# Peptides against a protein of PDB entry 3KDP, part 98

Target 1, 230 residues: chain A of PDB entry 3KDP
Amino acid sequence: PFLIFIIANIPLPLGTVTILCIDLGTDMVPAISLAYEQAESDIMKRQPRNPKTDKLVNEQLISMAYGQIGMIQALGGFFTYFVILAENGFLPIHLLGLRVNWDDRWINDVEDSYGQQWTYEQRKIVEFTCHTPFFVTIVVVQWADLVICKTRRNSVFQQGMKNKILIFGLFEETALAAFLSYCPGMGVALRMYPLKPTWWFCAFPYSLLIFVYDEVRKLIIRRRPGGWVE

## One batch from the design tools (peptide; made by RFdiffusion4, then SolubleMPNN)

Design b2_p17_4_s3 (from b2_p17_4, 13 letters changed)
Fold by OpenDDE base, seed 1:
Structure b2_p17_4_s3 (fold): chain B 230 residues (1-230), chain A 17 residues (1-17)
Amino acid sequence: as target 1 above (230 residues)
Amino acid sequence: DEVLEEYLKFLKELALS
Protein backbone atom coordinates (compact mmCIF):
# COMPACT_ATOMS: atom_id res chain seq x y z
CA PRO B 1 0.00 0.00 0.00
CA PHE B 2 2.69 2.47 0.92
CA LEU B 3 4.68 1.71 -2.21
CA ILE B 4 1.66 2.42 -4.38
CA PHE B 5 1.16 5.64 -2.48
CA ILE B 6 4.70 6.71 -3.32
CA ILE B 7 4.76 5.49 -6.91
CA ALA B 8 1.34 6.70 -7.95
CA ASN B 9 1.44 9.85 -5.81
CA ILE B 10 -2.10 9.25 -4.66
CA PRO B 11 -3.60 10.47 -1.40
CA LEU B 12 -2.50 8.29 1.48
CA PRO B 13 -4.84 5.31 1.59
CA LEU B 14 -3.67 3.97 4.92
CA GLY B 15 -1.98 5.94 7.65
CA THR B 16 0.95 4.82 9.74
CA VAL B 17 -1.26 4.37 12.77
CA THR B 18 -3.63 2.13 10.88
CA ILE B 19 -0.69 0.11 9.61
CA LEU B 20 0.50 -0.24 13.17
CA CYS B 21 -2.95 -1.33 14.26
CA ILE B 22 -2.95 -3.98 11.55
CA ASP B 23 0.51 -5.26 12.36
CA LEU B 24 0.21 -5.26 16.12
CA GLY B 25 -3.48 -5.26 16.86
CA THR B 26 -4.85 -7.44 14.12
CA ASP B 27 -2.16 -9.86 13.06
CA MET B 28 -0.39 -10.64 16.30
CA VAL B 29 -3.08 -12.45 18.26
CA PRO B 30 -4.18 -14.57 15.33
CA ALA B 31 -0.58 -15.44 14.55
CA ILE B 32 -0.01 -16.51 18.12
CA SER B 33 -3.26 -18.43 18.07
CA LEU B 34 -2.02 -20.54 15.20
CA ALA B 35 0.76 -21.81 17.42
CA TYR B 36 -1.89 -23.33 19.63
CA GLU B 37 -3.84 -24.84 16.78
CA GLN B 38 -3.74 -28.58 16.57
CA ALA B 39 -1.32 -29.74 13.96
CA GLU B 40 -2.87 -30.85 10.73
CA SER B 41 -3.06 -34.60 10.69
CA ASP B 42 -1.42 -34.93 7.32
CA ILE B 43 1.43 -32.60 8.30
CA MET B 44 2.21 -34.58 11.41
CA LYS B 45 1.99 -37.92 9.66
CA ARG B 46 3.90 -36.83 6.60
CA GLN B 47 7.54 -37.72 6.70
CA PRO B 48 9.59 -35.64 4.32
CA ARG B 49 11.33 -37.78 1.75
CA ASN B 50 14.14 -35.29 1.55
CA PRO B 51 14.08 -33.10 4.65
CA LYS B 52 16.39 -30.45 3.24
CA THR B 53 14.85 -30.06 -0.18
CA ASP B 54 11.26 -30.58 0.84
CA LYS B 55 11.56 -28.09 3.67
CA LEU B 56 13.09 -25.48 1.43
CA VAL B 57 10.49 -25.98 -1.28
CA ASN B 58 7.71 -25.87 1.24
CA GLU B 59 9.01 -22.67 2.78
CA GLN B 60 9.22 -21.05 -0.62
CA LEU B 61 5.73 -22.15 -1.57
CA ILE B 62 4.29 -21.00 1.74
CA SER B 63 6.03 -17.67 1.36
CA MET B 64 4.65 -17.32 -2.13
CA ALA B 65 1.14 -18.21 -1.02
CA TYR B 66 1.25 -15.73 1.82
CA GLY B 67 2.63 -13.15 -0.56
CA GLN B 68 -0.28 -13.76 -2.89
CA ILE B 69 -2.75 -13.48 -0.05
CA GLY B 70 -1.09 -10.26 1.01
CA MET B 71 -1.49 -8.92 -2.50
CA ILE B 72 -5.17 -9.79 -2.48
CA GLN B 73 -5.50 -8.02 0.87
CA ALA B 74 -3.84 -4.95 -0.54
CA LEU B 75 -6.06 -5.06 -3.60
CA GLY B 76 -9.09 -5.26 -1.37
CA GLY B 77 -7.96 -2.26 0.59
CA PHE B 78 -7.25 -0.25 -2.51
CA PHE B 79 -10.56 -1.23 -4.01
CA THR B 80 -12.36 0.13 -0.98
CA TYR B 81 -10.19 3.23 -1.08
CA PHE B 82 -10.94 3.90 -4.73
CA VAL B 83 -14.65 3.24 -4.27
CA ILE B 84 -14.87 5.77 -1.46
CA LEU B 85 -12.91 8.37 -3.34
CA ALA B 86 -14.93 7.76 -6.48
CA GLU B 87 -18.15 8.22 -4.54
CA ASN B 88 -16.72 11.51 -3.37
CA GLY B 89 -15.94 12.63 -6.89
CA PHE B 90 -12.35 11.48 -7.25
CA LEU B 91 -11.99 8.85 -9.93
CA PRO B 92 -8.89 6.62 -9.76
CA ILE B 93 -7.26 8.17 -12.80
CA HIS B 94 -7.69 11.63 -11.33
CA LEU B 95 -5.92 10.58 -8.14
CA LEU B 96 -2.71 9.77 -9.98
CA GLY B 97 -0.19 12.46 -9.21
CA LEU B 98 -2.66 14.41 -7.10
CA ARG B 99 -0.87 13.92 -3.77
CA VAL B 100 1.30 17.01 -4.00
CA ASN B 101 -1.68 19.28 -4.43
CA TRP B 102 -3.77 17.16 -2.11
CA ASP B 103 -1.36 17.59 0.78
CA ASP B 104 -0.80 21.29 0.19
CA ARG B 105 -2.76 23.14 2.82
CA TRP B 106 -2.57 26.36 0.84
CA ILE B 107 -4.40 24.91 -2.14
CA ASN B 108 -8.09 25.02 -1.40
CA ASP B 109 -9.41 24.59 -4.91
CA VAL B 110 -8.33 21.09 -5.84
CA GLU B 111 -10.85 19.90 -8.34
CA ASP B 112 -12.36 16.46 -8.39
CA SER B 113 -13.25 14.55 -11.51
CA TYR B 114 -16.46 16.55 -11.83
CA GLY B 115 -14.99 19.99 -11.36
CA GLN B 116 -15.98 20.39 -7.73
CA GLN B 117 -13.42 22.26 -5.71
CA TRP B 118 -12.24 20.77 -2.45
CA THR B 119 -10.70 22.67 0.41
CA TYR B 120 -7.76 21.24 2.27
CA GLU B 121 -9.97 20.33 5.20
CA GLN B 122 -12.48 18.60 2.99
CA ARG B 123 -9.74 16.63 1.29
CA LYS B 124 -8.27 15.53 4.58
CA ILE B 125 -11.67 14.44 5.80
CA VAL B 126 -12.19 12.24 2.78
CA GLU B 127 -8.63 10.94 3.06
CA PHE B 128 -9.09 10.02 6.68
CA THR B 129 -12.45 8.54 5.81
CA CYS B 130 -10.54 6.13 3.62
CA HIS B 131 -8.27 4.98 6.44
CA THR B 132 -11.04 3.31 8.39
CA PRO B 133 -12.55 1.28 5.57
CA PHE B 134 -9.10 0.29 4.38
CA PHE B 135 -8.38 -1.07 7.83
CA VAL B 136 -11.78 -2.72 8.04
CA THR B 137 -11.22 -4.27 4.64
CA ILE B 138 -7.97 -5.77 5.82
CA VAL B 139 -9.67 -7.15 8.91
CA VAL B 140 -12.49 -8.72 6.92
CA VAL B 141 -10.05 -10.24 4.46
CA GLN B 142 -7.99 -11.50 7.37
CA TRP B 143 -11.00 -13.42 8.62
CA ALA B 144 -10.66 -15.65 5.64
CA ASP B 145 -6.88 -15.67 5.84
CA LEU B 146 -6.85 -16.75 9.46
CA VAL B 147 -9.28 -19.54 8.82
CA ILE B 148 -7.25 -20.61 5.82
CA CYS B 149 -4.02 -20.68 7.79
CA LYS B 150 -5.38 -23.36 10.08
CA THR B 151 -4.67 -26.02 7.51
CA ARG B 152 -2.20 -26.57 4.74
CA ARG B 153 -3.96 -29.23 2.75
CA ASN B 154 -7.28 -29.93 4.41
CA SER B 155 -10.36 -27.88 3.72
CA VAL B 156 -11.61 -25.46 6.33
CA PHE B 157 -14.75 -27.53 6.40
CA GLN B 158 -12.74 -30.54 7.47
CA GLN B 159 -10.67 -28.81 10.12
CA GLY B 160 -13.37 -26.67 11.66
CA MET B 161 -12.98 -23.91 14.19
CA LYS B 162 -11.31 -25.77 17.01
CA ASN B 163 -8.96 -23.11 18.31
CA LYS B 164 -10.76 -20.93 20.81
CA ILE B 165 -7.83 -18.53 20.77
CA LEU B 166 -8.20 -18.08 17.03
CA ILE B 167 -11.90 -17.46 17.44
CA PHE B 168 -11.08 -14.95 20.13
CA GLY B 169 -8.61 -13.33 17.76
CA LEU B 170 -11.30 -12.94 15.14
CA PHE B 171 -13.57 -11.28 17.65
CA GLU B 172 -10.74 -9.09 18.86
CA GLU B 173 -9.97 -7.92 15.34
CA THR B 174 -13.61 -7.22 14.70
CA ALA B 175 -14.01 -5.42 17.99
CA LEU B 176 -10.91 -3.37 17.31
CA ALA B 177 -12.18 -2.50 13.86
CA ALA B 178 -15.53 -1.47 15.30
CA PHE B 179 -13.84 0.53 18.03
CA LEU B 180 -11.57 2.35 15.63
CA SER B 181 -14.44 2.92 13.22
CA TYR B 182 -17.11 4.18 15.57
CA CYS B 183 -15.60 5.31 18.85
CA PRO B 184 -15.73 9.08 19.24
CA GLY B 185 -12.38 10.77 18.94
CA MET B 186 -10.79 8.18 16.68
CA GLY B 187 -10.83 10.61 13.81
CA VAL B 188 -8.69 13.03 15.77
CA ALA B 189 -6.56 10.50 17.56
CA LEU B 190 -5.93 8.01 14.79
CA ARG B 191 -7.19 9.77 11.67
CA MET B 192 -9.81 7.07 11.34
CA TYR B 193 -13.18 8.63 10.77
CA PRO B 194 -16.43 6.73 11.22
CA LEU B 195 -17.70 4.62 8.38
CA LYS B 196 -21.15 3.52 7.41
CA PRO B 197 -21.67 -0.07 8.48
CA THR B 198 -22.48 -1.00 4.91
CA TRP B 199 -18.86 -0.38 3.95
CA TRP B 200 -17.86 -3.47 5.89
CA PHE B 201 -19.37 -5.46 3.07
CA CYS B 202 -17.03 -3.90 0.54
CA ALA B 203 -14.34 -6.32 1.66
CA PHE B 204 -16.48 -9.43 1.49
CA PRO B 205 -15.83 -10.21 -2.17
CA TYR B 206 -12.11 -10.23 -1.47
CA SER B 207 -12.53 -12.32 1.62
CA LEU B 208 -14.51 -14.77 -0.45
CA LEU B 209 -11.89 -14.60 -3.19
CA ILE B 210 -9.14 -15.57 -0.76
CA PHE B 211 -11.28 -18.32 0.65
CA VAL B 212 -12.07 -19.74 -2.77
CA TYR B 213 -8.48 -19.34 -3.87
CA ASP B 214 -7.18 -21.28 -0.93
CA GLU B 215 -9.82 -23.97 -1.12
CA VAL B 216 -8.99 -24.47 -4.78
CA ARG B 217 -5.30 -24.52 -3.94
CA LYS B 218 -5.86 -27.09 -1.24
CA LEU B 219 -8.03 -29.13 -3.54
CA ILE B 220 -5.26 -29.17 -6.12
CA ILE B 221 -2.75 -30.20 -3.45
CA ARG B 222 -5.00 -33.04 -2.34
CA ARG B 223 -5.53 -34.25 -5.87
CA ARG B 224 -1.92 -33.80 -6.91
CA PRO B 225 0.32 -34.63 -3.99
CA GLY B 226 3.82 -33.34 -4.50
CA GLY B 227 2.77 -30.81 -7.09
CA TRP B 228 4.18 -27.32 -7.46
CA VAL B 229 1.21 -25.80 -5.66
CA GLU B 230 2.07 -27.55 -2.43
CA ASP A 1 -15.60 23.48 14.49
CA GLU A 2 -15.22 24.12 10.80
CA VAL A 3 -13.63 20.75 10.26
CA LEU A 4 -16.41 19.14 12.22
CA GLU A 5 -19.03 20.89 10.17
CA GLU A 6 -17.37 19.77 6.97
CA TYR A 7 -17.15 16.27 8.32
CA LEU A 8 -20.81 16.27 9.25
CA LYS A 9 -21.64 17.61 5.84
CA PHE A 10 -19.58 14.87 4.29
CA LEU A 11 -21.32 12.24 6.36
CA LYS A 12 -24.68 13.66 5.41
CA GLU A 13 -23.77 13.59 1.76
CA LEU A 14 -22.47 10.08 2.12
CA ALA A 15 -25.64 9.01 3.86
CA LEU A 16 -27.77 10.49 1.13
CA SER A 17 -25.79 8.96 -1.67
Scores: peptide ipSAE 0.006, ipTM 0.342, DockQ to the pose 0.028
Fold by OpenDDE base, seed 2:
Structure b2_p17_4_s3 (fold): chain B 230 residues (1-230), chain A 17 residues (1-17)
Amino acid sequence: as target 1 above (230 residues)
Amino acid sequence: DEVLEEYLKFLKELALS
């Protein structure tokens, strides 16, 4: 998110402190929980081939999986960010290069995509209004990501939800999201303004899409081992 | 414009709550 902020020169979608909260508060427990997930049935049936190469392949697969999860989460967050700004008159294309003027408190006539002028204070309210739902979107998307990541090829319906640590992680990150969204003072402390409850559902279509995609992917892998989607 | 203004008022009220 921060790299995109710099490269695209868009208004800051998520504060650095909030990023730390994601990394330490929402990502760590779920990531640890995945380590305690039951081994997939097909993995346990595979005989070791070469310990050195198999270890390397496994590390690469794990790294790729975590990288993909992070990308998916970021995409979900940016989706919410762009939706909120678009609802407030700032279309995505208009945001490109806008940061310099956006962050200048002496410019009180920044125009949106429809020619409406925005004061510095108005812009910052909208910006900080984006921080909370961005974070919440990460959590909501992560629900799906964690559920699908527990297996490589088996369906979620086949594997089930037996990992108590994973379940705890889901509740913990949800509780943290609620705390950061609704606790007084979060706007000052974390630049996370209160969240309208409807924004909790903003990521649901995206989460559903990921879930369906992954189930289809896994179905293909089961039918065609070693295929291009693996 | 009216919808935007109302939404901005809502955001301000929400931010100050």
Scores: peptide ipSAE 0.007, ipTM 0.344, DockQ to the pose 0.031
Fold by OpenDDE base, seed 3:
Structure b2_p17_4_s3 (fold): chain B 230 residues (1-230), chain A 17 residues (1-17)
Amino acid sequence: as target 1 above (230 residues)
Amino acid sequence: DEVLEEYLKFLKELALS
């Protein structure tokens, strides 16, 4: 998010402190949960492979899969960002290059896509209104990521949700999201204004997309063992 | 079911916004 903020010169979609909360708060428990995930039965039955050649291939395939998931996560966050700004009169195209004027406190007549003028204070309210739902969107999308990452080949429906640590991870990141979204003072402390409950649902299509993507990927792997999609 | 209905309403609102 921060890189796109700089490159595209758009209003800041997510604060740096909030990004740290994601990295430290929402990623640690999930990472631990993976260590305690039950071994996939198919993995345990695999014949020994050449550890030198086959390891690199597997790492590349895994990297591609998670890279794609990460891209979907980012798209989900930015989708939420653009929706909020569009609802407030700023269409995505209009945001390009707007940062300089947006962040200038002495300019109080920045026009939106419809010719409405916005004061600095009004613009900052809208900006900070984006931070919370952007964060929540990432969390909701991460739910799908956490659920799917426990297996490589088996469907989530086959493996089940037996990992208590994974469930705890889902709870923890959700609780953190709720805390940051609704705790008094977060708007001032973290520039995260309170979130309307409806915005929790904004990420669901992307969460579902990740889920479907992974299930389809796994299905292809099961049908074509050793394929490039693995 | 209630959550699903609320979600559908939300999507409709988003589509019309």
Scores: peptide ipSAE 0.007, ipTM 0.334, DockQ to the pose 0.080
Fold by OpenDDE base, seed 4:
Structure b2_p17_4_s3 (fold): chain B 230 residues (1-230), chain A 17 residues (1-17)
Amino acid sequence: as target 1 above (230 residues)
Amino acid sequence: DEVLEEYLKFLKELALS
């Protein structure tokens, strides 16, 4: 999100506090869950035939998978961001290069895609309206990631501990999202305006994409045992 | 397919709201 913000010079899609909440609140629990899953997998994996090569391949595959999932998450957030801005009259193409004028408090006549002029205060309200839905979108997409991580292992017995960690992670992320979205004063304190319930659904296609991606990946792994995707 | 259509309709309604 931040890289696209810099490269495209678009209005800030996600506030610093919201980014911090993602990094510390939503990403930490999945990371812990994954660390436990890896530890369990290492315990349950039969001795790798070649521990050096198999470990390296697995680390590369995990890194690529997380990189791809992270990209899908970012795309989901940006989708929500662009939808909200489009609803407020700012089409995605119009946002390119708009940051300079958007953030200038002395420019009170920034035009949207339809020629409506926006004051600095109005623009900031719209910007802050994007922060909460962007965050919630990331949380909802992370739910899918957590569920996918759980389903990587075919062993029913390993699902027990994973289920508790998964449920805890889902609960924590949901509680944090609800707190940030609906707690009185969050709009003033964190500049995260209350989220309409409909915005929770904007993330669902991306959650589905992650799910489909993981199922396809699993299918490829199953069809090519010992292949590069294992 | 129906879920996708409903979702697309939802997105369209959101975009037009």
Scores: peptide ipSAE 0.012, ipTM 0.357, DockQ to the pose 0.058

Design b2_p17_4_s4 (from b2_p17_4, 13 letters changed)
Fold by OpenDDE base, seed 2:
Structure b2_p17_4_s4 (fold): chain B 230 residues (1-230), chain A 17 residues (1-17)
Amino acid sequence: as target 1 above (230 residues)
Amino acid sequence: DEVLKEYLEFLLELANA
């Protein structure tokens, strides 16, 4: 998110505090919960051929998978960001290069895509309105991520939801999202303005996409062990 | 324009809340 902010010179999609909440409050507990997931039966039965090379390959595969998941999460967040700004008159193309004028408190006539002028205060309200939905989008997408990451080959339907710590992680991140979205004072303290309940559903297409993608991936792995998709 | 206006009014109400 921050790299795209710099490269595209768009208004800030996600605040530093929100990033910290994702890293410490949303990602950490789920990551710990995944460490306690029961080992997949197929993994335990497979003797490592070479512990050093197989460990490296496994670490690379895990890193790539988490990297891909992180990219999909970011895409979901940016989708929500662009939808909110578009609903407020700022089309995605118009946001490119707008940051300099957007962040200038002395410019009170920044035009949107429809020629409406926005004061600095109005722009910042819209910007901070994007922070909460972005965070919530990440949480909703992470629901799917946590469910799929507990296994490498088995379908979610085969493995089930047995890890109590994982379930606790899902509730914790959801509770945190609700707290940050609706607790009074979050707009002042964290620059996270209250969220309309409808925005919780904005991430659902991405959660479904991740779920379908991973189920298809796992199906391919089961049919072709050692294939390029592993 | 009406939807945008309603949404802006909602945002302003939230900001002043």
Scores: peptide ipSAE 0.000, ipTM 0.301, DockQ to the pose 0.032
Fold by OpenDDE base, seed 1:
Structure b2_p17_4_s4 (fold): chain B 230 residues (1-230), chain A 17 residues (1-17)
Amino acid sequence: as target 1 above (230 residues)
Amino acid sequence: DEVLKEYLEFLLELANA
């Protein structure tokens, strides 16, 4: 997210506080939960044929998979961001290069895509309105990711949700997202303004996409052991 | 709710630090 912010010079889609909430709030409990997850029976019982090469390949593939998932998460967040800004009159193309003027408190006549002028305060309200749904989008996408991360090769449907800590993590993330979205004062404290409940659904297609992507990936791995997708 | 509040306050402290 931050790289696109720099490269495209768009208004900040995700505030520092929101990033911290994601990294420390939403990712930590799931990461811990995975440490307590029972290893997939086939992973633990399979001795690597060549510990050096098989480990390296597996690390590369895991890194690639997480990179792809992270990219989908980012796309989901940006999609939500662009939708919100578009609904407020700022089309994606218009946002390119707008950051300099957007962040200037002395410019109170920044025009949207329809010629409406926005004061600095109004712009910041819209910007901060994006932070919450971006965060919520990441959380909703992470629901799928966390469930997926439980298994390397087996379908989630085969392994089930046995890890109580993982389940707790999902609830914690959801509760945190709800708290940040609806608790009074969060807009002032965290620059996370209240979110319409409908925005929670904006992320669902991406969660489904990640879920389908991983299930397909796992299916390919199961059908083609030793393939490049492992 | 209290634990969540404490956690959020912690995150706020980190963000403001």
Scores: peptide ipSAE 0.006, ipTM 0.303, DockQ to the pose 0.037
Fold by OpenDDE base, seed 3:
Structure b2_p17_4_s4 (fold): chain B 230 residues (1-230), chain A 17 residues (1-17)
Amino acid sequence: as target 1 above (230 residues)
Amino acid sequence: DEVLKEYLEFLLELANA
């Protein structure tokens, strides 16, 4: 998010403290939970692999998978960001290069895509209104990521939701998201204005997309063992 | 902004670590 903020010179989509909450709060417990996930039913049935060559391949595949997941998460967050700004009169194209004027407190006549002038205070309200939904979008997308990461080959429906630590991780990140979204004072303290409940649902299509994508991927792997999709 | 910069630098260090 911050890299895009710098490169595209758009208004800040996600606050620094919120980023910290993602990295430390929402990712730590899930990462630990995955260490305690039950082994896939077929892991013990795998033929002996060459430890040197197969380790490298596995590391590359893992890196690619997490890279793709991270990209989809970012896209989900940015989608929510652009939707909110568009609803407030700022179309995505208009946001490009706008940061300099957006962040200038002395400019009180920044025009939106429809010619409406926005004061500095009004702009900052809209900016901070984006932070919470962006964060929540990431959390909701992470639900799908955590669920699909339980297995490499087996469907989630085959493996089941037996890991209590994973369930706790999902609860923890959701509780954190709810706390940051609705606790009084978070708008001032963290620049996270209260979230309209409807914005929780804006992330669901992305979570579903990730889920479907991973299930299809796993299905292909099961049908074509050793294929390029692994 | 300074805190953000420091945090980003920290993240970059972790990523390179």
Scores: peptide ipSAE 0.000, ipTM 0.290, DockQ to the pose 0.019
Fold by OpenDDE base, seed 4:
Structure b2_p17_4_s4 (fold): chain B 230 residues (1-230), chain A 17 residues (1-17)
Amino acid sequence: as target 1 above (230 residues)
Amino acid sequence: DEVLKEYLEFLLELANA
């Protein structure tokens, strides 16, 4: 998100506080849950990790969680961001290069795609309104990602939900998302304004797409061992 | 990486508590 913010010069889609909440609050327990997944036969065949020398999470699980799937998560977040801004009069094309004027507190007449002028305060309200739904979108997509990353080769339906740590991680990140979204004062303290409950469902199509994509990928791997999809 | 590992171990202890 931050790289696209710099390259495209768009208004900041995800604040530094929300990034910290993702990195420290939502990603860490899931990463632990993946490290202790014992339900898949190929994972169970691995030698016990040396706590002194081995990483808690194997490189392959990290690459699955933060590589291609992480890119799809970012796309889901950006989709939510662009939808909210478009609903407020800022089309995606108009956001390109707008950052400089957007962040200037002395410019109170920034025009949207329809010629409406926005004050600095109004722009910041819209920006901070995007932060919470972006965060929630990431959490909802992570539900699917965690379930997917639980297995390397087996279907989720074959593996089941045996990892209690993974289940705990799902509840923890959901509880954190609910707290940050609906607790009074979070808009002032963390620049995360409350969102309508309907925004939780905005990410569901992406979660479903990721789930279907990975099940298809795993099916191909099972049918063609050693293929390019591994 | 070491700080992250210590933090992960701490979270594991909390999850098992």
Scores: peptide ipSAE 0.000, ipTM 0.259, DockQ to the pose 0.028; fails the geometry check

Design b2_p17_5_s1 (from b2_p17_5, 12 letters changed)
Fold by OpenDDE base, seed 2:
Structure b2_p17_5_s1 (fold): chain B 230 residues (1-230), chain A 17 residues (1-17)
Amino acid sequence: as target 1 above (230 residues)
Amino acid sequence: TLDLILELIRKLMELLE
């Protein structure tokens, strides 16, 4: 998100505080919960990793985490961001290069895609209105991400949802996201303005996409062991 | 006191942004 902010010179899609809420708040318990996941049925049939030859973080892991799943997550967040700005009069094409004028407090006549002028204060309200839905979008997409991380090879349907700590993590991150989105004073304290309940559904297609994508990937791995998809 | 804390948080956030 921050790279696109710099390269495209668009208004800030995700605030620093919301990033901290993700990294320290919503992601922590779910990530820890994976340590309590039951071993896959075939784990004892696999040879142990050789620490000298087999990197812990390999190209496949980087490709999967950043190149595939991370990109889908980012697309989900940006989709929400662009929809909110479009509803407020700023079409995606108009946002390109707008950052310089957007962030200038002395410019109070920034025009939207329909010729309406926006003051600095009005623009910042719209910007901060985007942060909370972007955050919630990430949380919703992380539901799928956490579930797919339960296994490396087996389907989630084969593994099941027996990890009570993981289930607790899903509820915890959702409850925390709801708390941060709707608790009075969060707009002042964290610049997280209240979220319309409809925005929770904006991420669902992307969450489903991640889930289906990974299940298909795992199916291919099971049918063709040692393939490039592994 | 609460308003002062909120204002302080706001100022800190402005510095971090």
Scores: peptide ipSAE 0.021, ipTM 0.453, DockQ to the pose 0.022
Fold by OpenDDE base, seed 4:
Structure b2_p17_5_s1 (fold): chain B 230 residues (1-230), chain A 17 residues (1-17)
Amino acid sequence: as target 1 above (230 residues)
Amino acid sequence: TLDLILELIRKLMELLE
């Protein structure tokens, strides 16, 4: 999100506070829960990793985490961001290069895609209105991300959902997201304005896409061991 | 598969314009 903010010069899609809430709030318990996941059924049939040649973090893992899943997650967040801004009169194409004027407090006549003028205060309200739904979108896609991380090769349907700590993590991150989104005073304290419940559903297609994509990937790995996708 | 998913997402994004 921040890279696109700089490169495309768009209004800030995700605030620093919301980023901290993701990194320190919603992601920690789910990540820890993976340590309690059951071993895959075929793990004892696999050769042990060679510590001298096999890196824990290899190019394939980076490509999968940042290049594939991370990109789908980012697209989900940006989809929500663009929908909200479009509903407020700012079409995606109009946002390109708008950051400089958007963030200038002395410019009170920034026009939207329909010629309506927006004051600095009005623009900041709509910007902060985007942050909470973007955050919630990330949480929703993280549900899928957490579930797919349960296994490397086996389907989630083969592995099952027996990890109670992981289930707790899903509820915890959801409860935290709801608390941060709807608790009175969060708009003042954290600049996280409340969102309509309908915004929770904006991420569902992307969450489903992540899940389906990973299941297909795992299916390919099972059918063609040693392929590039592994 | 990824390309198809990304293409679908792109098309959905274009509907916002």
Scores: peptide ipSAE 0.000, ipTM 0.217, DockQ to the pose 0.026
Fold by OpenDDE base, seed 3:
Structure b2_p17_5_s1 (fold): chain B 230 residues (1-230), chain A 17 residues (1-17)
Amino acid sequence: as target 1 above (230 residues)
Amino acid sequence: TLDLILELIRKLMELLE
């Protein structure tokens, strides 16, 4: 989000505090829970990793994490961001290059896509209104990300949902997201304004897309071992 | 105490942004 904020010069889509809430709050317990996942049924048929030649983080993992799943997650967040701004009169094309004027407290006549003028205070309210839904969108797509990370090759349907710590992690991150979104005073303390419950559903298509995409990928790997998709 | 904590959080946020 911050890279696009700089490159496209758009209003800040996700605040620093909300990023910290993701990295230190919602992601920790889910990530730890993966250490308690049951081994895949075929793990004993795989050769052990050679510590001298095999990198723990390889190009395939980077491609999957950042190039595929991470990109879909980012698209989900930005979709929510653009929808909120469009509902407030700022169409996506109008946001390009707007950051400089948007962040200038002395400019109180920034026009939206319909010619309505916005004061600095009004613009900041809209900006902070985007942060919470963007954050929640990331949490929702992370549900799918966590579930797909249970296995490398087997389908989630083959592996099952037997990891109680992972299930706890899903509830914990959701409860934390709800707390941060709806607890009184969070708007003042964290600049996380409360969101309409309907915004939780904006991420669902992307969460489903991540899940389906990974299941298809795993299916291809199982059918064609050693293929380019692996 | 609560107001002080909130003010501290706000100040920290301003430094982080």
Scores: peptide ipSAE 0.020, ipTM 0.451, DockQ to the pose 0.022
Fold by OpenDDE base, seed 5:
Structure b2_p17_5_s1 (fold): chain B 230 residues (1-230), chain A 17 residues (1-17)
Amino acid sequence: as target 1 above (230 residues)
Amino acid sequence: TLDLILELIRKLMELLE
């Protein structure tokens, strides 16, 4: 989010506080839950890694985590961001380069795509209104991300959902996201304004895309072992 | 305690603006 914020000079799509809520709040219990996942059925058929040549973090893992899944997650968040701003009169093309004027508290006549003028206070309300749905979008796509991380090679349908700690993690992160989004005073304390319940569904296509993409990837790995996709 | 934490966060956010 910050890279696009800087490069495109758009209004801030996700605040620092919301990022901390993701990294320290919603992701901790789910990440720990993976340590309790059952081993895959074929794990003993795999050769042990060579600790001298085989890195724990390799190019394939970086490509998958940051280059593929991370990009789909970011696209989901930005989709929600652009839809909210468009509903408030700011079309995506109009946001390019707008940051400087948007963040200037002395400019109270910033025009939207329809010629309506916005005060600094009104603009900040709209900006903070984007932060919570972006955050919730990340949580929703993280459901799929957590589920696909249960296995490296086997389908989730083969592995099943037997890890009770992982299920607890999914409920915990969702409950925390709802608490941060709707608890009274969060607008003042964290600048997280409440969102319409319909915004929770905006991320579902991207969550499904992540799940389908990874299942297809794993299917290819099972059919063609030793490929670059592994 | 929660109110104090929230107030502290608010103050920190104001300092970062």
Scores: peptide ipSAE 0.019, ipTM 0.470, DockQ to the pose 0.022; fails the geometry check

